# Peptides against a protein of PDB entry 6D0Y: the designs that were tried, part 124

Target 1, 225 residues: chain A of PDB entry 6D0Y
Amino acid sequence: ETEDHLESLICKVGEKSACSLESNLEGLAGVLEADLPNYKSKILRLLCTVARLLPEKLTIYTTLVGLLNARNYNFGGEFVEAMIRQLKESLKANNYNEAVYLVRFLSDLVNCHVIAAPSMVAMFENFVSVTQEEDVPQVRRDWYVYAFLSSLPWVGKELYEKKDAEMDRIFANTESYLKRRQKTHVPMLQVWTADKPHPQEEYLDCLWAQIQKLKKDRWQERHIL

## One batch from the design tools (peptide; made by RFdiffusion4, then SolubleMPNN)

Design b2_p21_2_s4 (from b2_p21_2, 9 letters changed)
Fold by OpenDDE base, seed 1:
Structure b2_p21_2_s4 (fold): chain B 225 residues (1-225), chain A 21 residues (1-21)
Amino acid sequence: as target 1 above (225 residues)
Amino acid sequence: SSAEAAEALRKEVEEKGLVYL
């Protein structure tokens, strides 16, 4: 494959085809594997780019990376390293929308057997540990809690299946923080009815309630958070 | 949904630049 053709293949995967998505992804993974000796850097860059810029194809690209990782373990590792570097760069650049999305992407890579469950648990432990930092603004603490909670729809089931005790500890720490933090008014999507008025809830408290419900429902999503 | 609330929080964090690794 030519370099330009690789870009086209990677960008267009998951679009309408006569073949199944699974078949297309397996085929593409094979093509990419074969071209790694000549185009590894390019392929790595392309995959990182589409992972960042095409959030609507999150599961497509996590699956593709999963298939490629199964074929070439070393490349899978290099990809994860690149994504972690990108996460750090996004944070340094104050691009927190990209940062949280990257955490979600990494979370779904656990389901694709690219990242081990213990590694993701460790990352979330690190995030929630920020709540214990002294002499830092609450907004920093809140963001890491948000990044953790907002990623659980993608990986909570797997993490609780593999590391329930550790996850319970993280949840306990999160709950403790949410109880003691100062609350602020944050706009939320709400349905107001005259018949059933309810007070506005603080953002992280609301998200916490949603995640608790999701957990209670065995991580089967019924609505978009 | 917490989507709008999340956006508001992200904007606050972004504006203040308070998150780093």
Scores: peptide ipSAE 0.023, ipTM 0.558, DockQ to the pose 0.018
Fold by OpenDDE base, seed 5:
Structure b2_p21_2_s4 (fold): chain B 225 residues (1-225), chain A 21 residues (1-21)
Amino acid sequence: as target 1 above (225 residues)
Amino acid sequence: SSAEAAEALRKEVEEKGLVYL
């Protein structure tokens, strides 16, 4: 395979085909595995790029990485390291839209058996621990809570199945913080739905309620967050 | 909407330049 051909294959996976998505992903994983000896750096860079720039294909690329990780565990590790590095760079660059998406991507990698559940729990513990920082803007605390809560639709089920006690602790800490934080009164940070009569809620309070419902429903998502 | 609220929050974070190091 040429480098240009690899780029085409990686970018086009999941598009309309006569074959199933699963078969296409398995096929591509095989091609990439075979080319790792010659094109590891290129493949790594391409996968990181599409993971970041094509959010509409999140589950496609997490699945692909999962399949590739099963074939080459070392490469899977290198990919995770690259993504964590990118997350840190995004935070340093104040690119918080990319940062939160990367957290969601990493979260779904748990379902794809690329990241261990305890490692993701540890990451979320670190995020929620920011709520305990002193002399920092509340918006910093709020963002890490947002990053945690908004990622749970992708990984909450798995984490509660594996680490229920630790997750309950994180939830308790989150709830405690949400009760004591200053509420935002900016209209754009408040959520209103016409589905049923309810008071207008601050965004994080609304998200918390949605996640609590999702948890109660055993992580079966019925509504778009 | 939830999406608009989320975007507003993210923009506020970005404008304030709050990095976790």
Scores: peptide ipSAE 0.019, ipTM 0.530, DockQ to the pose 0.018
Fold by OpenDDE base, seed 4:
Parts: sequence; C-alpha cells; structure tokens
Structure b2_p21_2_s4 (fold): chain B 225 residues (1-225), chain A 21 residues (1-21)
Amino acid sequence: as target 1 above (225 residues)
Amino acid sequence: SSAEAAEALRKEVEEKGLVYL
C-alpha cells in the first residue's frame, strides 16, 4: 500500500459499502497490520489524526484500533501512548474540548480491549486527585471531575465490573469534592432551564446526578447525558 | 441543556487556561 492509499482507507472507513462495517474494519485492520513494517509511523500518525479530527467516527476508530491491537499489541500500545501524549499536548495548548474528547476516546478503548481497566481507573484516580491540589483554581479541579464523569458513559460499566472498590473510592472522593466546592450558579453553566420539566442545576451537580442514576441503572443508558 | 452547560464550562476552562496534566 502507498501512504496515500492508506490515508484514503483510514479516512473512508465507515462509509457506504457492500460489506458490513465490521467486515470492513477487520479487513482494514489486516491491511494496516501488513503495512506496519513499512508504514508504521505513518499509520500511527494517521490513526491519531483521524481519532482527533473525526469525533463522529469515534467508535469506528476505537474499534479499528482494538482490532489492530489484537493483531499487533505493541502497535496498540504505541497508539495509546501517542494519544496520551496528545492529551497532554492539548491541555498544554488550552484545547480543552480536544482534551475531554481524547479522554472519552481513551475510555472507549477500554471497551475495545486496548486499554486495561486498571489503567483507566488509575487515570481517573489521577484526575480526581486534582481536587486535592492546593492553591489551584477551582476551574482546574472542576475540569478534571468533568472529564472523569463525562467519560463514564463510555467506560463506567467496564470499570465497575472489574474495579468496583476502586471506583467507589473515586466516586466518594468526587462526591466529597462536589459537596465542598463553591458553586458558580452561572446561568450558562446550569442545566434544565424553566423550559424543561427539571429545575435548574449547576452542571457538575447535574452531571453527578445523571451519573449516579446511570450507575444505579447498571450503566444502561436510557438517555443521552 | 446539559450539552450547552458542558460546552460553556469547557469554554470557561479554556479561556482561563487553568488545566494542565
């Protein structure tokens, strides 16, 4: 395969085809695996790029990476490392929208058997530990809690199935923080306006309530958060 | 909405530049 062809294949996966998406992904994973000896760096860069730039294809690319990881574990690891590095870079660049998306992407990689549940738990422990930092703005603390909570729809089930005790600890710490944090009460950060059947609530409190309900419902989504 | 609030929160964080790993 040529580099241009690889780019085309990767970018177009999930588009209309006579074959199933699953079949196409498996086929593409095979092609990419075969080309790793010659185009490893290019493939890695391409996958990182589409993962970042095509959020509408999140599950497609996490699945693709999962399939590829099953074929080449080392490459899967390198991809994860690259994505984590990108997360750090996005944070340094103040691209917090990309950052939170990357956390969700990484979260879904747990479902695709690319990232181990304990590793994701450790990541979330690190996130929630920010709430304990001294002399930092609350907005920093809030963001990491947000990043954690907002990612749980993608990975909460898996994490609780495998690391329930650790997750409970993280939840307890999160709850404790949410109780003690200063609420902004800024309208733009509140959900459920007067036009909705629910009373207005601060976003993190609302998100927390939604996640608690999701947890209670055994992580079966009945609504989009 | 939840989505709007989330976006507003993200924008606030972004504008302040307060998050680093």
Scores: peptide ipSAE 0.023, ipTM 0.551, DockQ to the pose 0.018
Fold by OpenDDE base, seed 3:
Structure b2_p21_2_s4 (fold): chain B 225 residues (1-225), chain A 21 residues (1-21)
Amino acid sequence: as target 1 above (225 residues)
Amino acid sequence: SSAEAAEALRKEVEEKGLVYL
């Protein structure tokens, strides 16, 4: 019964309330902290589950984990480890939509002070290093570049503030790869005005251009990507 | 959007499969 109650609390956080979301998250963090001695494994599993299955609540759960990490650093570490394991499992299972979302989730955890900026930089270095692998399908190289670039809207500002030189190196390597890779023309799903049609562009090239603009705009998003 | 345009690539990735790290 208590476990079911915890599940309900975690799953329903962010729903309409008389209190602010921040107040509700702080309250929930307190409840969960108090129950960690008895239900740590259950709480960990629940948080991993909702983090994975409810992408619409990404910022809610990253914030919650941030609050929990501040209260119990050890639990925060265990959560990150569990999420990394889940990412690896998703990759092994070829669940690439889940995998990229998990990378984005981990990226936002940097903003919540759960993951250190240098650690995220190291992860992205590892991703972009896949472009240097020999005798592997280009789709593998492309996916890791995609995972990197598509996560930058959530963490690029923080990473450049703390690790600008390292990020510039990653960007240079990415740019180099994008220039030398074989391009496949993919139809753009964007609807353009009839009066001012935009040229078709390969997906990664398009994403790269968007990220370059975002970087130039100091990571301030004015429009959705 | 990049999210919408990524669907074709994601489908290709899922169909072809990848070697994990």
Scores: peptide ipSAE 0.018, ipTM 0.531, DockQ to the pose 0.018

Design b2_p21_3_s1 (from b2_p21_3, 11 letters changed)
Fold by OpenDDE base, seed 4:
Structure b2_p21_3_s1 (fold): chain B 225 residues (1-225), chain A 21 residues (1-21)
Amino acid sequence: as target 1 above (225 residues)
Amino acid sequence: MEELIKKIREEARKEAEEKKK
């Protein structure tokens, strides 16, 4: 297959077809595997690109990478490395929106057996450890906490199943940070409901509460975070 | 972060190997 054809295949996967998504993904994984000898770099770049730029297809591409990783472990590793590099670059550029999505993507790769649970735990430990660094602006510390918490819907269950003690430690550290951090208070803003008006909750506190509930519900998603 | 990359691959490899047993 040509380079352009590969691009088309990768970009269009998950779109409406006569075949099941699973079949299409498996087929594409096979095609990509076969073409790695000739187009590894291109395939790697393409996958990184779609992973980064097509958030609506997050689970599609994580699954694809998972399938490909199962076929070619080395390539899976290279992909993860590339994604981590991209994450670092995004962080350096203060592109927090891209960065947080990349963290979520990586988180879902744990479910796809591309990233080991302990490695993801280590990443989150590193993120939360930033909250203990004095030379880091709170905005950045907050982002790391946000990145951690907002990724848990994708990986929290798996991590707690395998690394509950470590996760509890991370949670404790997170909670401690949230208690001591400076909060943006908007007392004049209220969320109006049919029943009662409520003060606008600080976004991290809100997220924390949602994640706590999710954890309590054994990571069964019953609400949109 | 660099060490984390290494860890990711190493742990994944170990896990894969364990699954083969």
Scores: peptide ipSAE 0.050, ipTM 0.658, DockQ to the pose 0.019
Fold by OpenDDE base, seed 5:
Structure b2_p21_3_s1 (fold): chain B 225 residues (1-225), chain A 21 residues (1-21)
Amino acid sequence: as target 1 above (225 residues)
Amino acid sequence: MEELIKKIREEARKEAEEKKK
């Protein structure tokens, strides 16, 4: 297969097709595996690119990577390393929007059996530990908390099933930080329902409340966060 | 789609476990 053909296949996966999504993903995984000897670097770059630029297909591409990892464990590891490197670069460049999406992507890779639960817990521990650093601006501390909390819809269930004690410690530290941080009133567009007036709340406090509810509901989502 | 994704992921897990044995 040509380089252009691989790009087309990767970019179009998950779109409307005569075949099932399962068949398309399995087929693409097989094609990519077969082409690794000749196009490993290109395939790696393409997967990193679509993972970064197509957030609407997050679950499609994490699943694809999961399939590839099952076929070629070494490639899966290289992909994760590349994504971690990209995350670090985004953080250094203060590109927080890209960084948070990468964290969510990595979180969902736990469900795809690409990243081990303990590794993800360690990452979140590192994120929340930033809240304890003295010379870090609050905006940066807030971002790490946001990145952690906003990723839990994708991975919270798995992490609590395997590392409940460690997760509880992270939650306790997060709660402590949220109580002591300076709150800023940011206008938030909320969908108003006539039956339940939602008071204006600071975005992290609001997110925290949502995640607490999700946790209480055993990580069964009733609404899209 | 979510159910299908879960199924695909579970199958991938099984395949990976079989290769490790």
Scores: peptide ipSAE 0.286, ipTM 0.840, DockQ to the pose 0.030
Fold by OpenDDE base, seed 2:
Structure b2_p21_3_s1 (fold): chain B 225 residues (1-225), chain A 21 residues (1-21)
Amino acid sequence: as target 1 above (225 residues)
Amino acid sequence: MEELIKKIREEARKEAEEKKK
């Protein structure tokens, strides 16, 4: 396959076709594996790009990476390393939207057997540990909590199945932080009626409540977060 | 799609485990 063709294949996976998604993913994984000797760097870059730029296909691409990892563990490792580098870069650039998505992507890679559960737990521990750093602006601390919580829909089940004690500790620390942090008002989310105002809950508190509910529901997603 | 994805992931895991043997 040519580089341009590989790009097309990678970008189009998951779209409507005559074949099943399973067949398409397996087929693409095979093609990519076969082309790794010649186009590893390109394939790596392409996968990182689509992982970053096409959030709507998150599960498709994590699955694809999972398939590739199963075929070539070295490549899977390199991909994760690349994604971590990208995450660090995004954080340095204060691109929090990209960063949070990358965390979510990495989270789903646990389900794809690319990242071990303990590794993801360690990452989340590191995130939540930032909340204990007094010299860090709250906005940054809040982001790490947000990144953690907002990723749990993708990995919470797996992590609690394997590392429930560690996860509970992280949750406890998170809860403690949320209780202590300064709340910020979002006026645009306040509804004023003729008789009384109805302010919306602060976004992290809201997310926390949603995640608590999700946890209670055994991580079965019933509502769009 | 979710179930299909789960299936694909599970198959990948099985294949990986088989290769480790």
Scores: peptide ipSAE 0.287, ipTM 0.836, DockQ to the pose 0.030
Fold by OpenDDE base, seed 1:
Structure b2_p21_3_s1 (fold): chain B 225 residues (1-225), chain A 21 residues (1-21)
Amino acid sequence: as target 1 above (225 residues)
Amino acid sequence: MEELIKKIREEARKEAEEKKK
């Protein structure tokens, strides 16, 4: 297949089709596997691109990568390495929006059997450890905590099933940080109802409460976070 | 869709395990 054809196939997967999503994903994985000998680098770049630029298809592409990894383990590893490099680049460029999405993408790859649970735990340990570093701006520390917490809906269940002790440690460190961090009141986030204004809860505290509830509910999602 | 995705992922896992054998 031509490079343009591969791009089209990858970009359009998960869209409305006469065939089932399962059939389309399996079929595409087969096509990509067959073309790896000739177009490995291109396929790798394409997958990284769509993973980064099409957040609405996160689960589609993580699943696709999972299928491909099952067929070609080496390629799966190279893809993860590329994504990690991209994450590092995004962080260096202070592109926090892209970076947080990449963390979520990597998190969901654990469910696709592409990334091992211990590796993801190690990543989150590294993130939360930033809160203990000296001379790091709070905005950056807050972001790492946010990236960790906001990714747990995708991977929290799996990580607690396999690494509960380590996760509890991370949670304890996170809680400790949240208690001691500086909080900013933002007047524009006040909710005005019936002449009784009240401040909106701080976003990390709110997220923390949501994640705690999710954990208590054994990671069964009842509401979209 | 989520249930379908989970099914697909599980099937992929099974296939991978079979290849290792």
Scores: peptide ipSAE 0.284, ipTM 0.835, DockQ to the pose 0.031

Design b2_p21_3_s2 (from b2_p21_3, 12 letters changed)
Fold by OpenDDE base, seed 1:
Structure b2_p21_3_s2 (fold): chain B 225 residues (1-225), chain A 21 residues (1-21)
Amino acid sequence: as target 1 above (225 residues)
Amino acid sequence: MEELRRKVLEEAEKEARKKKE
């Protein structure tokens, strides 16, 4: 297959087809595996690109990578390394929106048996540890907490099942930080309920409350965060 | 999607194990 053809196949996976999504993913994984000897670098770049630019297909592409990893473990490792490099580049460039998408993608790769749970726990430990560093702007500390919390809908269940003690420690540190951080109150954004106006809740406090509820519900999502 | 993913991954793991044998 040509490079252009591979690009088309990768970009269009998950779209409406006469075949099931399962069949399409298995088929594509087989095609990509067969073409790795000739187009490994291109396939790697394409997968990294769609992982970053198509967040609506996150679970489709993580599943695809999971299938490829099962067939070619070395390629799976190279893909993860490429994604980590991209994450570092995004952070260096202060592209926090792209960075958070990458963290979520990596989080879901745990469910696809591409990344080990302990490795993801270590990453989150590193993120939350930034809150304890000196001379770090709060906006950056807040982002790492946000990246951690906002990724838990994808991987929280798996991490608590395997590393509950470590996760509890991360949660305790997160809670401590949220209590002591400077909060931005937005008095102009008032929610009116039953003739009693109240200020809009700060976004990290709101997210924390949502994640606590999700944890209480044993990580079963009842609504989209 | 979760159920589909589980089935796909389980099948892939089975195939991978067969290739290693």
Scores: peptide ipSAE 0.096, ipTM 0.740, DockQ to the pose 0.033
Fold by OpenDDE base, seed 5:
Structure b2_p21_3_s2 (fold): chain B 225 residues (1-225), chain A 21 residues (1-21)
Amino acid sequence: as target 1 above (225 residues)
Amino acid sequence: MEELRRKVLEEAEKEARKKKE
C-alpha cells in the first residue's frame, strides 16, 4: 500500500460498505500489519490523528488498535506511548477539550485489551490526586474530576470488575472534593420539549449523580450521559 | 457495535495465540 492509500483506508473505515464492519476492520488490521515494516511511523501518526480528530469513530479506532495490538504488541505499545505524549502536551497547553477526549479514548483501549486495567486505575488516581494540590487552580482540579467521571461510561465496568477496592477509594476522594469545592452557578439550557423538568444543578454535581446511578445499575447504561 | 467488537477482538486474540505457539 502507498502512503496515500493507507490514509484513505484508515480515514474511511466504518463508513458504509458492501462488507461488514467486522470484515473491514479485520482486513484493515491485516493490511496495516503487513505495511508496518515500511510505513510504521506514518501509520502511527495517522492513527493518532484520526483518534484525535474523529471522535464519532472512537470505538471503531480503538477496536482497530486492539486488533493491531493483538497482532503486533510492540506497535500497540508505541501507539499508547504516542497518545500519552499527546495527552501531556494537550494538558500543558490547556487544551482541555482534546485532553478529555484522549482520556476517553485511552479508557476504551482498556476494553480492547491494549491498556491494562491497573494502569488506567493508576492514571485516574493521579487525576484525582490533583484535587489535593493547593497550588493548582480549581478550574484545573475540576477538569481532572470531569475527565475521570466522564470516562467511566467507557471503562467503569471493566475497572470495577478487576479493581473494585481501588475504584472505591477514588470515588471516595472524588466525593470528598465535590463537597468542599467552590460551586459556581452554571445556567442550564432547558430542553423545552422535555416532559420532565430538570432542576438546575452544577455540572460536576450533575455528572456525579449520573455516574453514581450508572454504578448502581452495575454499569449498564440506561441513559445517554 | 459492542457485540461486533467482542467477536472481532476474540478472533484476533485467538489468531495471535496461534501465532505465538
Scores: peptide ipSAE 0.093, ipTM 0.741, DockQ to the pose 0.033
Fold by OpenDDE base, seed 4:
Structure b2_p21_3_s2 (fold): chain B 225 residues (1-225), chain A 21 residues (1-21)
Amino acid sequence: as target 1 above (225 residues)
Amino acid sequence: MEELRRKVLEEAEKEARKKKE
């Protein structure tokens, strides 16, 4: 396979084809695995790129990475490391939109058995711990809480199944922060109960309420955040 | 997608285990 061909294959996966998505993903994983000895860096870069730039294919690429990780554990690790580096860079640059997506992507990688649940819990602990740091603007603290909460639709079930006590602690800390923070009063629509009229409320409070409901519903999603 | 992912990943893991054995 040529580099250009690999790029094409990676970018086009999940698009309409004569084969099933399952077959295409398995096939692509096989191709990529076989080409890792020759094109590891390129494949890594390509996967990072599509993971970052094609949010509409989040589950496709997390699944692909999951397949690759199963075949080549080291590569999976390197991919995660690259994504973490990208996340850090995004955070340093205050690219919150990219950063939150990366967190969601990483969260979904837990479901793909690429990232261990404890590692994700640790990440979220780190995020929520920012709320306790002094000399950090509230907007940034709020973002970390947002990043955490907004990622739970992807990974909350898995994390609570495996690390319920730790998650409860994170939730408690989050709740505590939300109670003491200054509210911006930016209206937010409740998404999970869209069929029922719900008043607009503060951004993070609304998200918190929605996540609490999701948790209560045993993380069974009916709507997308 | 969840069911698909589960199926695909389970198969991948099985294959990986077989290779390790």
Scores: peptide ipSAE 0.097, ipTM 0.742, DockQ to the pose 0.033
Fold by OpenDDE base, seed 3:
Structure b2_p21_3_s2 (fold): chain B 225 residues (1-225), chain A 21 residues (1-21)
Amino acid sequence: as target 1 above (225 residues)
Amino acid sequence: MEELRRKVLEEAEKEARKKKE
């Protein structure tokens, strides 16, 4: 297959087809596996790209990666490493919207048996630990808390089932931070954008309340966050 | 989607194990 053909296949998966989504995903995984010897770098790049640019297909692509990981474990590892690198680059570039999508994608990879639950817990511990660093701007600290909390709808259930004590510690630290953080009143309504990562004063508090309710409901989603 | 995902992943894992044997 040509590079253009691979791009087309990856970008169009999950769209209307005569075949089931299951069949399409299995088929695509097979095609990609077969082409790894010749196009590994291209496939890695394409998957990273769609993971960032097509959030509406998040579960489709995490599932695809899960299938690929099952077929080729080394590739799965390389993909995760690439995604982590992209996350770091996005953070350095202050591309917070891209970064949060990457965190959510990584979170859902836990459900696809690509990332181990303890590894994701460790990542979130690292995120929340930033809140304890006084030399870090609050806008960055707030984002890490946002990234953590906003990812829990995808992975909170799994993490609490396997690492409840560690998750409770993270929650305690998060709660403590939210209570002591400085409140900023901006006259203009702020929207989460790459250029304006700092939320409104009450946004994180609102999100926290929603996540607390979700946790209380045993991570059964009954409302859209 | 969750049920579909589970089924797909389980089948993939089975196939992967067979290939390794």
Scores: peptide ipSAE 0.098, ipTM 0.745, DockQ to the pose 0.035

